# Ledger of designs, part 302: peptides against a protein of PDB entry 6GMG

Target 1, 331 residues: chain A of PDB entry 6GMG
Amino acid sequence: DSDDRVTPPAEPLDRMPDPYRPSYGRAETVVNNYIRKWQQVYSHRDGRKQQMTEEQREWLSYGCVGVTWVNSGQYPTNRLAFASFDEDRFKNELKNGRPRSGETRAEFEGRVAKESFDEEKGFQRAREVASVMNRALENAHDESAYLDNLKKELANGNDALRNEDARSPFYSALRNTPSFKERNGGNHDPSRMKAVIYSKHFWSGQDRSSSADKRKYGDPDAFRPAPGTGLVDMSRDRNIPRSPTSPGEGFVNFDYGWFGAQTEADADKTVWTHGNHYHAPNGSLGAMHVYESKFRNWSEGYSDFDRGAYVITFIPKSWNTAPDKVKQGWP

## One batch from the design tools (peptide; made by RFdiffusion4, then SolubleMPNN)

Design b2_p24_3_s3 (from b2_p24_3, 13 letters changed)
Fold by OpenDDE base, seed 1:
Structure b2_p24_3_s3 (fold): chain B 331 residues (1-331), chain A 24 residues (1-24)
Amino acid sequence: as target 1 above (331 residues)
Amino acid sequence: SAEREAREAALRERRRKFGPQPLP
């Protein structure tokens, strides 16, 4: 119940965090302790530490989405999303594979579709695109210059994104970013911004007009990336959870993981920051916990979800919420 | 892995009991 959500209290700016706890290959801590770490490591504006504001603490209190929200500066819109889907694998497994014992045809098709997504390649595509965008931003002092640079970079790389419509989320993402327009942010100067990445896990079977089987076991045709570009149409994602397959079963609506702008070339060594649920210290859910997971632990996901997308947004370069290196846990 | 299964079981149990996260 959203009514049990509480905003975490302010933490003194100079308060050091307590050690994180190892948990199933992840580093885990309570939300209050994450605020302490955030203030020491990620809070910097123009090189100066900042106390997390009441507004930022309120955003954070929403759980996994709150971690992405506080670090990106906006609620996730998920408009510029990438994934990788192996169509040949999917077709071959459907043709040559068989349902497991006790598995229905719909369960089999949903599972095969889920297994045909490659999270690593999806992440790699998002990183590639973010790199191109960052090169286009570097010396662009207005949006027109940025767009011209972007088109040139895409042409040089023979990237299919060069054929996207000028009104597409790909070309409109920067101008639609609030922090780009802020005086203390980008101030309408693209060279003051950088591309960052987060990930969303969600359920494919969200169409209420579809079969019950698709809602229970997944829609094999939903949320596939476009060939060549890797773009996912997220317009049908309404945060609807998986339908129960048994009485009393319930699934979560989504999960969000923050990557930012880490430069680690080995995907397996990258750190993803996410939360378990909204902060309810006096409720049945309890206090919110924050996890710092390696890519393998993040990309594994949960049975609640059969889709993963990697989303690009922008933050001011003056923010330290997306550093080149992220250390897992504390100390 | 056994670790993954244990993690998933614990998280599923909590998520099953309390449902989806709230949205703003």
Scores: peptide ipSAE 0.059, ipTM 0.764, DockQ to the pose 0.711
Fold by OpenDDE base, seed 4:
Structure b2_p24_3_s3 (fold): chain B 331 residues (1-331), chain A 24 residues (1-24)
Amino acid sequence: as target 1 above (331 residues)
Amino acid sequence: SAEREAREAALRERRRKFGPQPLP
């Protein structure tokens, strides 16, 4: 129950983090210690270290989404999402593959659909688009200039995104970013903003009007990227978890991982920051933990989820929540 | 593998500890 959520206390600005615990390619720590790291490494505004505010600590306390929330400055809207889906693989596996022993047809189709997503290609697509956006932002001092630059960049690359409607999440994303409009943020100047990436894991079978099998085993046709663009329509994502297949089984509604704007070209070396659950130190869930995972560990996901999307949003360049290089753990 | 077991253990622990993430 969300009623057990507690806002982590303030940490002194100059308090150094305790060492993170290494765990199979991840670095793990309690949320309070992450706040200490965040203050030392990510808190900087215009080059000045900041204490995490009560509001930011409250956002962080929401768990995995809280990590993305505090670093992006807004609750994730997930409107500009990318993925990669291998349609040929999907069709071939459905045609030539067979259900495993004890696997239902619906379970087989759901699994094959899940396996037909390529997390690395989805991530690379998001990075490609973020790079295009960053080039369009760099010399644009108003939204019109940004949009013109963006269209030119897309045309030069023969990118299918050039055909998106002007009202699409792709073109409206910057305008709809609160920090873009803030005086101490973008101040309506695109050149003060940069594109950043986070990822969401979620369940495909969210349609209550669909079959019970789709809710239990996934909807093979749901949340596929559009051909050419890689855009995923996230409008039907209502944070509905997978339906239980047996009594007492429960699934988590989503997972969020923060990447930001790392420049590491090797996807496998990129670091993804995420939380386990909301902070409930006095409740059954216990204290929130924060993980810094390599891409392999992040992209593997959980059985709770059969979709992964890579989402683009924007933050002010003056924020250090999305540095070019992220070091895993502490020290 | 020890890695797989640890991952499964972490997943089990996560499943035990994961209530639905609160939505704002």
Scores: peptide ipSAE 0.024, ipTM 0.683, DockQ to the pose 0.616; fails the geometry check
Fold by OpenDDE base, seed 3:
Structure b2_p24_3_s3 (fold): chain B 331 residues (1-331), chain A 24 residues (1-24)
Amino acid sequence: as target 1 above (331 residues)
Amino acid sequence: SAEREAREAALRERRRKFGPQPLP
């Protein structure tokens, strides 16, 4: 089925997008039209508009992950992920709550765990950390200077991240970013980079050695953030979808949403860009569509997923894929 | 909501997301 994927054709650099369509409170368009928007708004390198390359169009064609891929410049590694989990709510609901009519105990526990994650607080934590990183990147002309700045910032804020190992994804994220090392990117200069955010939705019950109930209804203990830091260990995320609970039911493996570096303080006003599926205009899935959703519509997710993580990565400041302001839709 | 279900159904039908394996 992945064999039906087609790379969208090149769009002329001067071609303006067609209007986006409203869809369930989102702005929706076909992938080709998103390419047109991207070229007009996000394509700029060093202030110059560029046509989306064949490679970038190929990345984009992979669907939701493709949107994050083309805008971040790399396939998502998800190493620096944040979430917020209300342990007290979870414990209280398990103790005092009751399964709904027809709900199994495992289904109840999985649901309660899902509901104990706070997407807004998780997003806020990622934004806080990204801000700290951006301050540390400022005027740092080598990685050592960046790391020193970062440690100082964390110490000043009494942030638990200061206790992370030097080899942790938190401290290694910059040096592991390909665009940081690129001559036309960061060129090994941290001050040329900025922190950006994307989100991943995925299933908690991915352990094949676990009970069938956990695979069907979620693993309540999986992918919880560490206290104090908010870091989520994503090492066990293998893009395994939820197991069917009924015959003929199927679930998607993940969803990705691109936020970038928007400065909008109100989380509810932030715009998240994501795709529905890989581009298969001649296949059963059809053409890929791109959605620009408000945070509420993004964070709501789907029944396919019971976890949301907010991930930090880096892009060159010379790229315009993560502007301070994102306008939903077109015009 | 019916809208959510419709959206989820459309998603389930359409989302074989074949992404390349994450680079290690």
Scores: peptide ipSAE 0.083, ipTM 0.783, DockQ to the pose 0.230; fails the geometry check
Fold by OpenDDE base, seed 5:
Structure b2_p24_3_s3 (fold): chain B 331 residues (1-331), chain A 24 residues (1-24)
Amino acid sequence: as target 1 above (331 residues)
Amino acid sequence: SAEREAREAALRERRRKFGPQPLP
């Protein structure tokens, strides 16, 4: 089957976007109109608006991951991921709770595990860590200085991340960021970089060697955050969708939402940018749409997913893809 | 609720044959 994906055409730099469509607390638009908004609001490099390049438009065309890709400057690696899991709630509900009518034991356990994750606390943890990282970056002119600052900040906060191995994704994330090494990016200067956040929704039951029930209803033990740090081992995430529970049922492999570096303290007022599917204007899926959702609408997710992770990466401060304030929709 | 129905409709639209989000 030919890949029906099409790269959206270039938009004139000065073309203003059409109004977004309101949809139950979200703002929605077609991908071409998002490109127009992006050029007006997010395209700035060193204070100058830029036309979205062919490469960036190609990245964007991949859908939800494309929104994160174009704004972060790299395909998501998901190595530095955070979540919050209430182990006591999980244990208590498993012990004292009962399956609903028609719910199997595996369905019950999967649901209880899903409900034991707190998206708001997971997001808050990622924001906390990003803030620590940003303080460590601010006056660091080499990687060694950044790492030393980071360790000091963590020690001052008595943060369990201070005990992570030097090879941990936590400490290696900056040096593994392509834009950090780029001449027009960080140029190996940590003080030119800032931490940014995106979110991934995915399925826990991805182990092919596990039971069919875990693949259908979730693996209650998979992708839990480490106690104290909140770090999630994402190494087992292979973008495998939930297995069908009935004939004809199909699930999506993942969803990505871009937050960036918003300073809004109220999580519920933060804006998350995401896409519905890859751009296929001549195919069965149709044109890609871009959504700007409030946290509540983003974090609710879909039945396709039972895990949410909040991931930290880095972008150059010269990029305007992660501004302090994001306005939902247009105008 | 209308919101739930809209979400479910959007999900149905996304759930077409090939995972709408191909990995590059």
Scores: peptide ipSAE 0.053, ipTM 0.757, DockQ to the pose 0.566

Design b2_p24_3_s4 (from b2_p24_3, 10 letters changed)
Fold by OpenDDE base, seed 1:
Structure b2_p24_3_s4 (fold): chain B 331 residues (1-331), chain A 24 residues (1-24)
Amino acid sequence: as target 1 above (331 residues)
Amino acid sequence: SAEEERRRAEEEARRRTFGPQPLP
């Protein structure tokens, strides 16, 4: 019941955060304290700190998606998503592997499919593409110049994305970004924008017309990246959770992690920011907590999910929601 | 349309956002 959701109160602009708490290799804090950190570190527009607005606090209150929402400036559309899938591993394990004791065939196939995704390679692909996009943006003062630069970069790298349709989310992503069109954002100038990354975890077995086994144990064929491009068709993602396998079992619909535009080359050292649930301080769920996790802790995910996607969007360069360096926690 | 369905799903997800609790 979303009825217990509360918007966190405003925090004074100059209020310093309390120390974060370590939690199983992550840094954890309550949402109000994250707002304090956000105002000190991430709120800057054109170098000036900003108080988190009521609207932004409302977005944040939605939980894991709220963290990505407030930092990207828009609700995640997930249109430009990347992953990596090892088809040879999948085929070999299906052929040569066997179900574990007590594991059904459908459960085995779902597990093998999940294990055939490489989160690190998926993340690396998104970073590679974001880098290409950033080079294409750098000196482009209109969308036409950006698209021309992008095509040239892709051609030079012999990247399969060069063959995507002009209507593909890959080419339309910038023009479909609200902050690109805003006067205080991009103002229709691509050179004022930068590519950023977030991740979504979700369930593959969302097709209601499919077998109950696929809904319980995963659909091995769903949400695979296209060969060469790494693009995932997210059109079938309806935020449907995994079906219960036992009475009383329940799964959540998704998780979102914010990366932004960190320059750390070692994936294992990158920091991912995410929330546990919507803010319900007076409800059964309690207050929302925000986590800053290393990539390993983020990419492990939960049993609720068997897919991970790395999504590219854009923010104005004047925003500090995606800095080059992210420090985990607060001293 | 697939886009309309996606939009509706996103709106519904906004209302139902239970994030996963970190498992130890």
Scores: peptide ipSAE 0.025, ipTM 0.607, DockQ to the pose 0.058
Fold by OpenDDE base, seed 3:
Structure b2_p24_3_s4 (fold): chain B 331 residues (1-331), chain A 24 residues (1-24)
Amino acid sequence: as target 1 above (331 residues)
Amino acid sequence: SAEEERRRAEEEARRRTFGPQPLP
């Protein structure tokens, strides 16, 4: 029950975090301790540590999405999403593969579709695009200059994104970022902004007009990236969870992982920050925990989800919520 | 407006946000 959600209390600015607990290759801590780490490492505005505000603590309390929310400065809109799908693998496995023992045809097709997404290539595509955007931002002092730079960069790389409409999520993403317009943020200066990445895990079978099998086992055709661009149409993502396949089974609506702007070239060494659930210390779910996972641990996801998208947004360069290097755990 | 619908959808999504199941 979302009604059991509690905003974590303020932590003193100078309070150091307790050590994180190692768990299955991840580093884990309670949300209050993450706030302490966040204040020490990520809170900086113009090089100065800040106490996490009540508003930011409230955002964080929403769980996995809260981690992305507090670090990006806005609730995830997921409009600029990338993935990679191996269509040849999908077709080949459908043709030559066989359902497992006890697996239905719909379950088999859903599984094969899930396995045909390449999380590493999807992430790499988002990083590539973020790099192009960052180059376009560097010397742009107005949105027009940014867009001109972006088009030039895309043309030079012969990138299919150059053909996107001016109103597309790709070109409109910067102007639609609240922190870009804020006086203490971008102040309408693109050169004060940087591209950042987060990931969303979600269910493909969200169409209520579709078959029950698609809702239970996935829609093999849903949320595929467009060829050439890698863009995923997220307009049909309504945060609808997977339908139960057996009595008493329940699935959650999404997971969010924060990457930011790490420069680590090896995807497997990148750190993803995410939460388990909303903060309910007095409820059945208990206190929210925050995890710092390596890419492998993040990209594995859960059975609740059959899609992963890598989303680009923007934050002010003056924020330290997306540093070049992220250290897993504490110390 | 499309913007109002989006805002309402975001507010509704916030209310329904449970997050993932705890890691085993």
Scores: peptide ipSAE 0.025, ipTM 0.619, DockQ to the pose 0.083
Fold by OpenDDE base, seed 5:
Structure b2_p24_3_s4 (fold): chain B 331 residues (1-331), chain A 24 residues (1-24)
Amino acid sequence: as target 1 above (331 residues)
Amino acid sequence: SAEEERRRAEEEARRRTFGPQPLP
């Protein structure tokens, strides 16, 4: 029950973190130690190190989503999401492939759909779009200038996003970002903002009106990116977990990984920060742990999920929650 | 493969240690 969630205590501003522990190629630590690292590395606003506030610690305490929340400054809305789906592969495998031994048709179709997503291409698309957005932001001092710059950049690249409606999540994302409007944030100046990326893993079979098989094994048609743009309609994501396939089996509702604005060109060298569960030091779940994973470890996901989306949001450039370089672990 | 075994072990470990993520 969510009733066991506890807000981690404050950590002294100058307290150095303890070494992270290796875990299957990841760096792992308890949430309190992550707060220490965060204060040393990511807390800087306008170049000044800050103690993580009680509000930020409360956000963080929600687990994987809390890591993205504290670093982005807002609860994830997931409106501007990208993925890559190989439709030809999907169609070909459905036509010419066969279910594995003991695999039902629904299991087969769900698996083939999952395997038809390319996480690396999805991530690359989000990075490409974020780069375009950052160029559009750089010299724009009002939203109109930003939108004009964005349209020009998209036209120059012959990008299909240029055809999106002005009310689409793509064009409305900046104005819908609270920190853009904040005096100590963007202050309505796009040039003070930067695009950042996080990822969400979730289940496709969330439609309650669909078959039980889709809820158990995935909905092959759900949450596909639009051709040309790579945009995923996330409106149907209601954080509903996968349905159990066997008695006693349970799945979690989502996973969130924070990337930010790393400049590392090699996807495999990028670091993704995520948490396991909400902080319940006195409960059955125990203390929250934070992981810093390489892209491979992040993008593999879990059997709980058959979709990965890469989401763009914005933060003030004055925040250091999305640095160009992220070092895995400590020291 | 060793990689698949690691993945399975990670998923199993997660199922044991990873509870539901509450919404705020």
Scores: peptide ipSAE 0.070, ipTM 0.750, DockQ to the pose 0.510
Fold by OpenDDE base, seed 2:
Structure b2_p24_3_s4 (fold): chain B 331 residues (1-331), chain A 24 residues (1-24)
Amino acid sequence: as target 1 above (331 residues)
Amino acid sequence: SAEEERRRAEEEARRRTFGPQPLP
């Protein structure tokens, strides 16, 4: 019951975290210990450590989305999302492949669609776009200058995003970021902002008007990236979980992983921070745990999900929630 | 509106927000 959610207590600013626990290639800790790490490593505003506020602790308490929420400064809107889909692989496997023993046609099609997404290429596309955006931000002191710079950068790279509508989430993302407008944030100065990345795992078969098979096994046509841009229309994502395939089976609605702005060129060495569930220390779920996973462990996802999107948002450069280097675990 | 639906979905997500348990 979501009513069992509790806001973690405040941690003293000087309290050092306990060592993280190894967990299947991940570093794991309880939420209170993550708050301690966060205060030591990620809390900095203008180079000064901050205690995690009650509001931030409340955001964090929501689980996987809470980790992204506290680090991005806003609830994920998922508007500027990227993925990579191999259409040729998909068509080939549908044509030449066959269902496995006991696999239905719908299950086969859903699986083939899931397997036709390339998480690494999707992540790489988001990183590429974030880099372009960061270059456009660097010397822009108003939104108009940012947009002009962005268009020039895209033109120079012959990027298909240059053809997006001015109202596209791509061009509107900065102006729609609360921290951009805040006096202590961007203060309407793009040069004070930087692009950051998080990932969302979710289920494709969310259309209630579709077949039960699509809800159980995935919708092969849903949430595909647009050719050339890699943009995913996330408007149909309503946080609806996969439908049970057997009695007693249940699936969760989403997972979120925070990447930020790491500069590690090797995708496999990047660290993704995520949570298991909302904090319910007195409930059946128990205390929230935070995981720091390598890209492989993050991108593998769960059977609950058949889509992964890589989302761009913005934070003030004065925040240290998205450092160039993230160390897995503690110490 | 699509925006209202999104807001409702976000509110619903907040109420139901639990992530998957790590696979062993």
Scores: peptide ipSAE 0.026, ipTM 0.611, DockQ to the pose 0.058

